# Peptides against a protein of PDB entry 5JXT: the designs that were tried, part 27

Target 1, 319 residues: chain A of PDB entry 5JXT
Amino acid sequence: SLLPKKEINVYIGMSEMQVKWYQKILEKDIDAVNGAGGKRESKTRLLNIVMQLRKCCNHPYLFEGAEPGPPYTTDEHLIYNAGKMVVLDKLLKRIQKQGSRVLIFSQMSRLLDILEDYCVFRGYKYCRIDGSTAHEDRIAAIDEYNKPGSDKFIFLLTTRAGGLGINLTTADIVILYDSDWNPQADLQAMDRAHRIGQTKQVVVYRFVTDNAIEEKVLERAAQKLRLDQLVIQQGRAQVAAKAAANKDELLSMIQHGAEKVFQTKGAFGTMAEKGSQLDDDDIDAILQAGETRTKELNARYEKLGIDDLQKFTSESAYE

## One batch from the design tools (peptide; made by RFdiffusion4, then SolubleMPNN)

Design b1_p10_6_s1 (from b1_p10_6, 6 letters changed)
Fold by OpenDDE base, seed 5:
Structure b1_p10_6_s1 (fold): chain B 319 residues (1-319), chain A 10 residues (1-10)
Amino acid sequence: as target 1 above (319 residues)
Amino acid sequence: PLPNPRYLQR
């Protein structure tokens, strides 16, 4: 029988470099961030800010001129300059020691390019699929990963490209390096490992930058998922159409944690205390805290009805 | 240190 998947949100502090770039993104558009643009502020501008903040949460090297060089070299700086990479680097060592195999999903193909450099740097054998991967190359990569005795440890995928009906049950760990705005895309990604033919407990780690835009992306995704479930259960197909964030929701998401980011000198949380020197106990503490916060998040949304879920996007912005 | 492939492909 297929075991139920275990899902854990892994809340990760920003590195010092991420904090600096996050501040710079907010400062560049400070009038929009403060809501001073009023009716003149375009939804497109707010969406662009959200996308830049999400890039920052993923890796600062997604920005031009962020990566140290010339010469441009892959080294430990690729890891310590991004909180998610610090946690990923420790987590992958554990996953490998356990004899597990891992799918890593991202929305950003350019992040997969960074993860390829990381895999080469650490000596991890990998496969890659994104939206530009030819159909034949996609089949070849899947077959290479799934073959008996495959030496490929990691599969790097864009969430949408990886969601397309493929079987990856030869992996038992799923890392969502970032989240889709549509929680169904993330579920479809998880279902590449968590399906008929899986023999292991599937564990899903969802990386979430703490005190940043990604917490609000996660909350919105959880709310939408619950709403979609209730709509399906109640046969009320009409509710699904309101999925696009309004300007006020986007502004609230951008403002979340912004004050603390401006007040912060250096890194956040465990990244400030330990930086790249996270040990096994620090990772266990992060995973345990993440499991608790995941249960609390789910429990908040499970109690809400359809009408509450439609309103709640406005009230959680004032606390 | 290994050269960065991401800059070699540009």
Scores: peptide ipSAE 0.249, ipTM 0.857, DockQ to the pose 0.452
Fold by OpenDDE base, seed 1:
Structure b1_p10_6_s1 (fold): chain B 319 residues (1-319), chain A 10 residues (1-10)
Amino acid sequence: as target 1 above (319 residues)
Amino acid sequence: PLPNPRYLQR
């Protein structure tokens, strides 16, 4: 029988470089961030700020002129300049020692380019699929990853490319490097490993930048998922359609943690204390704290009815 | 240090 998947949100502090870039993004549009634009502030401008903040949470090198150079070199700076990379680097070593294989999903193909450089730098053998990958190359990559005795440890995927019904049950670990606004897209990604033919316990690690926009993205995705479940259970199909984030919700998301980001000199949390020197005990502490916060988050939304969940609408920032 | 492939294609 297929074991239930274990899902853990992994809450990760920003690096010093991420804090500086996060501050710079907020400062550039400070009037919009403070709500000074009032009713005149465009939804598009707020969505653009949200997208820049999400890029910052993923990796500062997603911005032009952020990467150190010339000369441009792949070195430890690729890891220590992003909190998610510091945690990923330690977690992948543990996963490999356990004899597991891992799917890494992102919304951003440009983040997969950074992860390819990282894989080469660490000597991890990998496959890649994104939205631009030709159909034949997708089949070849899947077959290469799934072949008996495959030496490919990592599969790098965009969440959209992973939605194509492919079977990757030869992996037992799923890392969601970032979250989709639609929780169903992330579920479809997890279901590539969590399917008939899986012989191991599937574990899903969802990376979430702590004290930042990504906590609010996660909360909205959890609200939508619960609403979708209740609509299916109650047969109320008409309720699901008006899920677009309004301007006030987008503003509230942008403002979340902003004051603490402005007050912070250096990195956040465990990234300030340990940075790239995270050990196995630090990773265990992060995972344990994440498991607790995941249970608390789920318990918050399980108690809400349809009418309470409808007040928090979550439509796609990509239309 | 390995050359960064992301900058070699630009």
Scores: peptide ipSAE 0.246, ipTM 0.855, DockQ to the pose 0.423
Fold by OpenDDE base, seed 2:
Structure b1_p10_6_s1 (fold): chain B 319 residues (1-319), chain A 10 residues (1-10)
Amino acid sequence: as target 1 above (319 residues)
Amino acid sequence: PLPNPRYLQR
């Protein structure tokens, strides 16, 4: 029988470089961030801010002129300049020592390019599939990864490309490097490893930048997932959850953690304390804290009815 | 150090 998957949100502080770039993004559009644009602020502008903040949470090198150089080299700076990379680097070492194999999903093909450079730098053998990968090359990559005795440790996928019915049950670890706005896309990605033919306990690590836009992306996705479940259970198929965030919701998401980001000098949380010098105990603490916060998040949404889940609860914007 | 492939492709 297939074991239930274990899902853990891994809450990760920004690096100093991420904080600086996050501040710069907010400052560039400060009037929109403060809500001064009012009803005249375009939804498109707010969506662009959200996308830039999400890029920052993933890696600052997604911005032009962010990467240090010349010379432009792959080195330790690729890791320590992004909180998610610091945690990923430690976690992958542990996963490899356990004899596990890992799927890494992102929404951003350009982040996969960074992860390829990282894999080469660390000597990790990998496969890659994204939305531009030809059908034949996709088959070849899947077959190479799934072959008996495959030396490929990592599979890099865009969440959408990974959603296409493929079987990757030869991996037992899933890392969601970022989250989709649609929780079903992430579930479909997890189901590549958590499927008939899996023999191991599947563990899913969802990376979430703490005190940033990604917490609100996660909350919205969790809210939507619970609403979809309740609608199915109650036979209320007509409750089309408004799939698209409204302007006020986008603004609230942008504002989340912004004040603390502006006040912060240096990195956040464990990234401020340890930076790239995380040990195994620090990783265990991050995972344990993440498991606790994951349970709390799930418990929050499990108590809500359909009518509550249809309302964006703004309450957490003022804590 | 390896050259950054992401920069060389731009």
Scores: peptide ipSAE 0.229, ipTM 0.851, DockQ to the pose 0.428
Fold by OpenDDE base, seed 3:
Structure b1_p10_6_s1 (fold): chain B 319 residues (1-319), chain A 10 residues (1-10)
Amino acid sequence: as target 1 above (319 residues)
Amino acid sequence: PLPNPRYLQR
C-alpha cells in the first residue's frame, strides 16, 4: 500500500546578503510598504514588491549585480549567500547517504539555473525540466531519471512543468524550494513521487524563509487548501476561493517581518550563529522545529469554518 | 573555480 506522505515545513533564516537585499527592496518602495500610497497605490506595484521579496528569499543572485565578479565563478559563495542553499547543501548530503533520490521544485526557472550550477559544483548528476523544455527532451529526461540503476540523483523541475502528469516514483524525497500561491500546484508536484508505484515513504520538505514574506505565502496557501477542502465537502462549488490576494492582504504580507529585517545587522537564526558551518545536529534541530510549526499551522486552519477562511486577516489565525 | 555559465552567456 502507498504510505501517506510526510510533509515538513523547513523554516530557514536569511543570510546576511539576503537581509541586505531584502532591506534594499523595502527601502526602494518604502512609501508603498508603509501604505502611504493610499487608494492610489496599484495592486500591480504591491505584486511587484512581493515578487522581488520572494526572489530575495530564494537567492540574491536572481538580482542583477548581486553576484560577485568579475571574474564570475561558481564557488562556496553560491551556497553561503542564500539560507535555503546552506540547508539544501547539508540536506542533499544526508539524502544521498541514505540512498534516496530527490525532486527539487521551484516556481522560478532562473533559480533552477542556479541549482544547475550548484549541482555541477558539488558533482551531483541531475535532470532538468521547465516550461521551455521541448516535449521530446522532457520524455528523454524522465526516462533517463527513471531508468533502473540511473546515476541521476536530482531532478530539477519548475512546479508547473512537473505538474503535467509525469511519473517520478523512482524518487522518494521532494523538496519544494519555494511555494505556489495555489497549494494544488504544490500537491500536483508532490504527486509525481507520491503515487502508485512508489515503494518508499515519500518525505516532502517545504523550504520557508523565516521572518519573511514566505511565511505569509505559506499561511495563505494553507488557508486556501483548507477552504478548497471544505467547499468540496459541503458541495458549495460556487465559493470560488478568490485566488488573488487583495491590496490590504498584499500589504500585510510585505510588512510581515519588515521591522525586524530593518533592525538586523547580519543573518537570521541559525544562519547568524553558524552561517555555512551547519552540522548534522543543526539540521536535525531545524527539521524538528519545522515539524512542530507544521503541526501548529495545520491545527490552526483545521478549526476554521468557510466564513473565517474567507477573511484573510493575520489576526484571525491567532484568536 | 568553475566559470559561471549564467554570466558567460551575457
Scores: peptide ipSAE 0.233, ipTM 0.851, DockQ to the pose 0.427

Design b1_p10_6_s2 (from b1_p10_6, 4 letters changed)
Fold by OpenDDE base, seed 1:
Structure b1_p10_6_s2 (fold): chain B 319 residues (1-319), chain A 10 residues (1-10)
Amino acid sequence: as target 1 above (319 residues)
Amino acid sequence: AIPNPAYLKR
């Protein structure tokens, strides 16, 4: 029988470089961040700020002029300049020692480019699929990954491209490097490994930048998922989840953790204390704290009714 | 350090 998947949110502090870039993004639009634009602030401007903050949470090298060089080199700086990469690097080493295989999902194809360079730098053999991958190349990549005795450890996928009905049950670990605004897209990604033919316990690690916009993206996705479940259970199909985030919701999301980010000199949390020197005990502590916070988050939304859940629902800004 | 020959503008 297929075992239930284990899902753990992994809360990760920003690196010093991420804090500096996060501050710079907020400072560039400080009047909008402070709500000084009021009724005049465009929803489009707030959505753009949210997108830039999400890029920063993923990797600072997603911004022009952030990568050190020339000369441009792939080295340890690719890892220590992003909190998610520091945790990923340690976690992948543990997963490989356990004889597991990994699917890594992101919303951002440009983050997959960084992850390819990382895989080459660490000597990890990988496959890749994104939205631009031709149908034939997609089949070839899936077959190469799934073949008996495949030497491919990692599959890099964009969440949407990986959601398209493929079978990847030869992997037992799923890393969501970021979250979709639509929780169903992430579920569809997990279901590539958590499907009939899986022989192992599937574990899903969802990376979430702590004290940043991504906590609010996660909360909103969890709220939408609970609402969708209750609507199906109650037969209230006409309860359209209210459309995209209003301006006040977007502003509240942007403001989340902003004051603490401005007060921070250096990195956040375990990234300030250990940085790239995270050991196996530090990873266990992060995973245990993440499991606790995941249970608390789920317990918060399980108690809410449809009317409470409808107040804060917004759908995808990404067509 | 691996030289990235083509600076693929990330």
Scores: peptide ipSAE 0.113, ipTM 0.822, DockQ to the pose 0.385
Fold by OpenDDE base, seed 2:
Structure b1_p10_6_s2 (fold): chain B 319 residues (1-319), chain A 10 residues (1-10)
Amino acid sequence: as target 1 above (319 residues)
Amino acid sequence: AIPNPAYLKR
């Protein structure tokens, strides 16, 4: 029988470079961040701020002129300048040592470009599929990854391209490097490894930048998933969860952790203490803390009714 | 370090 998947949110601090870029993004649009734009603030402007903050959480090199150089090099700076890369680098070593194979999903094809450079730098053999990959090349990449005795350790996928009904049950680890606004897209990504034909325990690591926009993206996705489940269970088909965040929701998400980011000199959390020098005990602590916070997050939304889940309450974070 | 030409920026 297929074992249930284990999903763990991995809460990761920003690097010093990410903090500096996160501050710059907020400062550039400070009036919008402070809500001074009021009703005149366009939803498009707030969505743009959210997208820049999400880029920062993924990797600062997603911004033009952020990468150090000339000379431009692929080296350790690719890792230590992004908290997610530091944790990824340690996790991949552990995963490989266990004889596991891994799917890495992102919303951003440009992040996959960074991950390709990282794979080459570390000597990891990989496959890639994104939205631009031709149908024939997708088949070839899947077949190369799934073949018996494949030496391909990593499959890099954009979440939506990887969601297209493919079988990747030859992998047992899934890393969601970032989250979709629609939790169903991430579930569909997980279901590439967690389906009929899987023989191992599937483990899903969801990377979440702590004290940042991504924590609120995750919360909103969890809220939506629970609402969708309750609507199905109660037969209330008319309660279409408002798929798109409103302006006030977007503003609240942008403001989350912004004050602490402005006050921070250097990196956040374990990235401030250890930086790129995370050991195995630090990783175990991050995973254990993540497992606890994942249970707490799920338990918070499991207690809410449909009417509560339809309200984006900023207050429900403190009760 | 692997050289990355400036025209091949990520």
Scores: peptide ipSAE 0.107, ipTM 0.812, DockQ to the pose 0.391
Fold by OpenDDE base, seed 5:
Structure b1_p10_6_s2 (fold): chain B 319 residues (1-319), chain A 10 residues (1-10)
Amino acid sequence: as target 1 above (319 residues)
Amino acid sequence: AIPNPAYLKR
């Protein structure tokens, strides 16, 4: 029998560099962030801010002029300048030591480029698939990864490209480096490892930048997933919640944690305390805190009906 | 450090 997957949200503080870039993104559009643009503020402008903030949460080197150089080098700076990379680097060492194999999903192909350089730097053997990967190369990468005795430890995938019908049950760990706006895309990604033919307990780590826009992306995804489940269970297919965030929701998401980001000098949370010096106990603490917050998040939405979930998409704009 | 001359790909 297939064991149920274990899902853990891993809440990760921003690095000092991420905080500085997050501040710069907010400052560049401060009038929009403060809602001073009023009715004239375009939804497109807010969506652009959201996209830049999500890039910052992933890695500051997604911005032009962020990477130190010339000379440009792959080195420890690739890790310590992004909170998610610091946690990933420690977590992958543990995963490898356990004899597990890992799928890493992202929405951003440019983040996969950074992860390739990281894999080369750490000596991790990997496969890659994104939306530009030719069909033949995609088959070859899957076959190489799934091969009996494959030396490929990591599979790097864009969530949408990796979600398309492939079997990757030779991996038992899934890392969602970021989240899709559609929770079903992330589920489809998990289901590449969590499928008939899996012999191990699948564990899913969802990386979430703490005190940032990604918490609100996660909450919105959880609300939508619960709503979709209730709609299916009740046969009310017509209550497809408008999948696209409104302007006020986008503004609330942008504002979430912004004040604390402006007040912060340096890194956030465990990144401020330990930075790149995270040990195994720090990782255990992050995972335990994440497991607790994951249970609390799920428990909030499990009690809500369809009408409550539809209201919370409006009321979470006011808290 | 690994030299990354292909920086333009990031």
Scores: peptide ipSAE 0.106, ipTM 0.817, DockQ to the pose 0.448
Fold by OpenDDE base, seed 3:
Structure b1_p10_6_s2 (fold): chain B 319 residues (1-319), chain A 10 residues (1-10)
Amino acid sequence: as target 1 above (319 residues)
Amino acid sequence: AIPNPAYLKR
């Protein structure tokens, strides 16, 4: 029988470089961040800030002029400059020692380019699929990954490209490096491993940058997922949760943790204490704290009715 | 370190 998925949110502190870039993003648009634009502030401008903050949470090298050089090199700096990479690097070593195989999903193809360089640098054999991958190459990559005795440890996928009905049950670990605004896209991605033919316990690690916009992206996704479930259960198909945040919601998301980010001179949390020198006990502590916070998050939304869940999702996407 | 040419910069 297929075992239920174990889902764990992994809350990760920003590196010192991420904090500096997060501050620069907020400072560049400080009037918008402070709500000084009022009704005149464009939703597009706020969405652009959100996208820059999400890039920062993923990796600072997604910005022009962020990567150190010349000379440009792939080295340990690719890892220690992003909190998610530090945790990923330790987690992948553990996953490999356990004889597991892993799917890594991201919304950002440019992050997959960083992960390819990381895989080459660590000597991890991988496959890749994104939105630009030709149909024939996609089939070939899936077949190469799924073949008996495949030496491919990692599959790198964009969440949307990986969602297209493929079977990857030869992997038992799923890492969501970032989250989709639509929780159904993430479910469709993890269900590539969690499907008929899976013989192992599927574990899903959802990376979330702590004290940053990604906590609010996750909360909104959890709220939407609960709303979608309740709408289906009540037969109210017309109450389809409008995916689009309003200006006030976007502003609140941008402001989340911003004050503490401005006050921070170094890294956040375990990244400030240990940096890139995380040990196995530090990883266990991060995973245990994440499991607790995941249960608390789910329990918060399980108690809410449709009307309560709708009040937090702005109706106003019909302009 | 692996050399990464400037034109291949991310």
Scores: peptide ipSAE 0.101, ipTM 0.830, DockQ to the pose 0.395

Design b1_p10_6_s3 (from b1_p10_6, 5 letters changed)
Fold by OpenDDE base, seed 3:
Structure b1_p10_6_s3 (fold): chain B 319 residues (1-319), chain A 10 residues (1-10)
Amino acid sequence: as target 1 above (319 residues)
Amino acid sequence: AIPDPAYLKR
């Protein structure tokens, strides 16, 4: 029988470089961040700030002129400059030792480019699919990954490209490197491994940058998922209308953790204490804390009614 | 380290 998925939010502190870039993004648009634009502030400007902050949470090298060079190199700096990469690097070593295989999803194809360079640098064999991958190349990559005795450890996917009904049950670990605004897109992605033909316990790690906009993206996604469930249960299909985030909601998301980010001179949390020198005990502590916070988050939204859940729903900026 | 930019995909 198929075991239920184990889902764990992994809350990760920003690196020192991420904190510096997060500050620069907020400072560049400080009037918008402070709400000084009022009714005149465009929703598009706020959405652009949200996208820059999400890029920062993923990797600072997504910004022009952020990567150190010339000369440009692939080295340990690719890892230690992003909190998610530090955790990913330790987690992948553990996953490999366990004889597991892993799907890594992101919303950002440019992050997959960074992850490809990382895979080459660590000697991880991988497959890749994104929105630009030709149909024939997608089939070939899936078949190469799924073949008996495949030496491909990692599959890199954009969340939307991975959503296309493919079977990847030869993987038992799913990493959501970032979250979609639509929780159904993430569910569709993880259900590539969690499907008929899976023989192992599927574990889903959702990376979330702590004290940043990604906590609010996650909260809104969890809220929307609960709303969708309640609407289906009550037969009120019309109430499931995707409500785009309003300006005040976007502003509140941008402001979340901003004060503490401005006060921070180094890295955040475990990244400040250990930097790139996380050990196995540090990873276990991060995973255990994440499991606790995941249960608390779910328990918060399980108690809310439809009317409370509707006030806080946002659409993805990519439609 | 991979020192050659030609190896970078990013």
Scores: peptide ipSAE 0.069, ipTM 0.680, DockQ to the pose 0.369
Fold by OpenDDE base, seed 4:
Structure b1_p10_6_s3 (fold): chain B 319 residues (1-319), chain A 10 residues (1-10)
Amino acid sequence: as target 1 above (319 residues)
Amino acid sequence: AIPDPAYLKR
């Protein structure tokens, strides 16, 4: 029988470089961040801020002129400048040592480019599929990954490209490097490994930048998922979960953690204490804390009815 | 420092 998947949110502090870039993004649009634009502030401007903050949470090198150089090099700076890369680098070593194989999903093809360079730098054999990958090349990559005795450790996928009904049950670990606004896209991604034919316990690690917009993206996704489940169970088809955040919700999401980011000199959390020098005990502590916070997050939404979940804004999750 | 041709991907 297929074992239930284990899902763990992995809460990760920003690197010093991420904090600096996060500050710069907020400062550039400070009037919009402070709500000073009022009713005149465009939803498009807020969505652009959200997108830049999400890029920052993924990797600062997604910004032009962020990467140190010339000369441009693939080296340890690719890792230590992004909290998610520091955790990923340690986690992948553990996963490999366990004889597991891993799917890594992102919304951003440009992040997969960084992850390819990282894989080459660490000597990890990988496959890649994104939205631009030709159909024949997708088949070839899947077959190469799934073949008996495949030496491919990592499969890099964009979440939506991985959602296309493919079977990747030869992997037992799933890393969601970022989250989709639609929680169903992430479920469809993890279900590539968590399907009939899987022989191992599937573990899903969802990376979430702590004290940043990604916590609010996660909360909103969890709320929406619970609402969708309850609507299906109760047959209330009319509760079309308003898929798109309103302006006030976007503003609240942008403001989340912003004050603490402005006050911070250096990195956050474990990234401030250890940086790239995370050991196995630090990873265990991060995973344990993540498992606790994941249970707490789920427990908040499990108690809510449809009407509560519709009214439940990201602000009421902290009251 | 060998220019990393991989930079063209990032």
Scores: peptide ipSAE 0.081, ipTM 0.786, DockQ to the pose 0.279
Fold by OpenDDE base, seed 1:
Structure b1_p10_6_s3 (fold): chain B 319 residues (1-319), chain A 10 residues (1-10)
Amino acid sequence: as target 1 above (319 residues)
Amino acid sequence: AIPDPAYLKR
């Protein structure tokens, strides 16, 4: 029988470079961040700020002029300049020692480019699929990954491209490097490994930048998922989840953790204390704290009714 | 370090 999947949110501090870039993004639009634009602030401007903050949470090298160089090099700086990469690097080493295989999902194809360079640098054999991958190349990549005795450890996927009905049950670990605004897209990604034919316990690690915009993206996705479940259970199909985030919701999301980010000199949390020197005990502590916070988050939304969940609904900012 | 730009995709 297929075992239930285990889902753990992994809360990760920003690197020093991420804090500096996060501050720079907020400072560039400080009047909008402070709500000084009021009724004049466009929803489009707030959505753009949210997108830039999400890029920063993924990797600072997603910004022009952020990467050190010339000369441009693939080296340890690719890892230590992003909190998610520091945790990923340690976690992948543990997963490989356990004889597991990994699907890594992101919303950002440009992050997959960084992850390819990382895989080459660490000597990890991988496959890749994104939105631009031709149909024949997708089949070839899936077959190469799924073949008996495949030497491919990692599959890199954009969440939407990986959601298209493919079978990847030869992997037992799923890493969501970022979250979709639509929780169903992430579920569809997990279901590539968590499907009939899986022989192992599927574990899903959802990376979330702590004290940043991504906590609010996660909360909103969890709220939408619970609302969708209750609407189906109660037969209230006409309860349209209210459309995209309003201006006040977007502003509240942008402001989340902003004061603490401005007060921070250096990195956040375990990234300030250990940085790239995270050991196996530090990873266990992060995973245990993440499991606790995941249970608390789920318990918060399980108690809410449809009317409470409808007060704060966002659909996809990404067509 | 991989100094060769030919390997960089980013």
Scores: peptide ipSAE 0.072, ipTM 0.674, DockQ to the pose 0.335
Fold by OpenDDE base, seed 5:
Structure b1_p10_6_s3 (fold): chain B 319 residues (1-319), chain A 10 residues (1-10)
Amino acid sequence: as target 1 above (319 residues)
Amino acid sequence: AIPDPAYLKR
C-alpha cells in the first residue's frame, strides 16, 4: 500500500542580502506599498511587486547587479546570500546520507539555473526539466533519472513542466523551493513521487520565507485547496473561487512583514543567529518548528466551511 | 570556487 505523504512547511529566514533587496523592492514602489496610489494603483503594478518579492525570497541573484563580481565565481556566496539555499544545502547532505533521492520544484527556470550551478559546485549529479525542454530531452532526462542504479541524486523541475503526467517514484523526497499560486500544481508535482510504485515514505518539504510575502502565498494556497476540497465533496462545482487575487489582497500580501523588514538590520530568524553555520540541530529545530506550524495552519482551515473560507479571503486582508 | 564564467548558467 502507498504510505500517505508527509508534508512539512519549512519556514526560513531571509539572509542579510535578501533583506536589503526586499527593502529596495518595497522602497522603489513605496507609494504603492503604502496604498497611497488609491484607486489608480494598477493591479499590474501590484502583481509586479509580488513577483519581485517572490524572486527575492528565492534568490537575490535573480536581480541584475546583485551577484558579486567581476570576477564572477560559483562559490559559497551562492549559498549564504539566500536563506533557502542555506537550508537546502544542509538538507540535501542529510537526504543524501539517508540514501534518498530528491525532486526539487520551482516556478522559476532562472532559479533552476542557480540550482544547476549549485549542483555543479557541490558535485551533485542531477537532471533538469523546464518548460523549454524538448519532448525527447524530457524523456531522456526522466529515463536517466529513473534508471536502475542511476547516479542522478537530484531532479530539478519547474512545477508546471514536472507536473505533466511523469512518474518519478524513484525519488522519495520532494522539495518545493517555492509555491504555485494554484495549490493543485504543487499537488501534481508531489504526485510525481507519491504514486503507485513508490516503496518509500514520501516526504515533501515546502520552503516558505518567514515574515515575508510567501507566508501569505501559502495561506492563500491552503485556503484555496480547502475550498476546492469542500466544493468537490459538496458537489458545488460552480463555486469557482475567483482564482486571481484582488488588489486589496495583493496589497495585504505585499505589506505582510514589510514593517519588520524595514526595521531589520541584517538577516532574519535562524539566519541572523547562525547564518551559514547551521548545524544538524538547527535543521532539526527548523523542521520541528515547521511541522508544528504546518499542523496549526491545517487546523485553522479544517474547521472552516465554504462560506467562512470565502470570507477569510476577504478578512485576512484586515489582520 | 568555480572561477570560469563559461560554467555559470545563471
Scores: peptide ipSAE 0.072, ipTM 0.748, DockQ to the pose 0.371

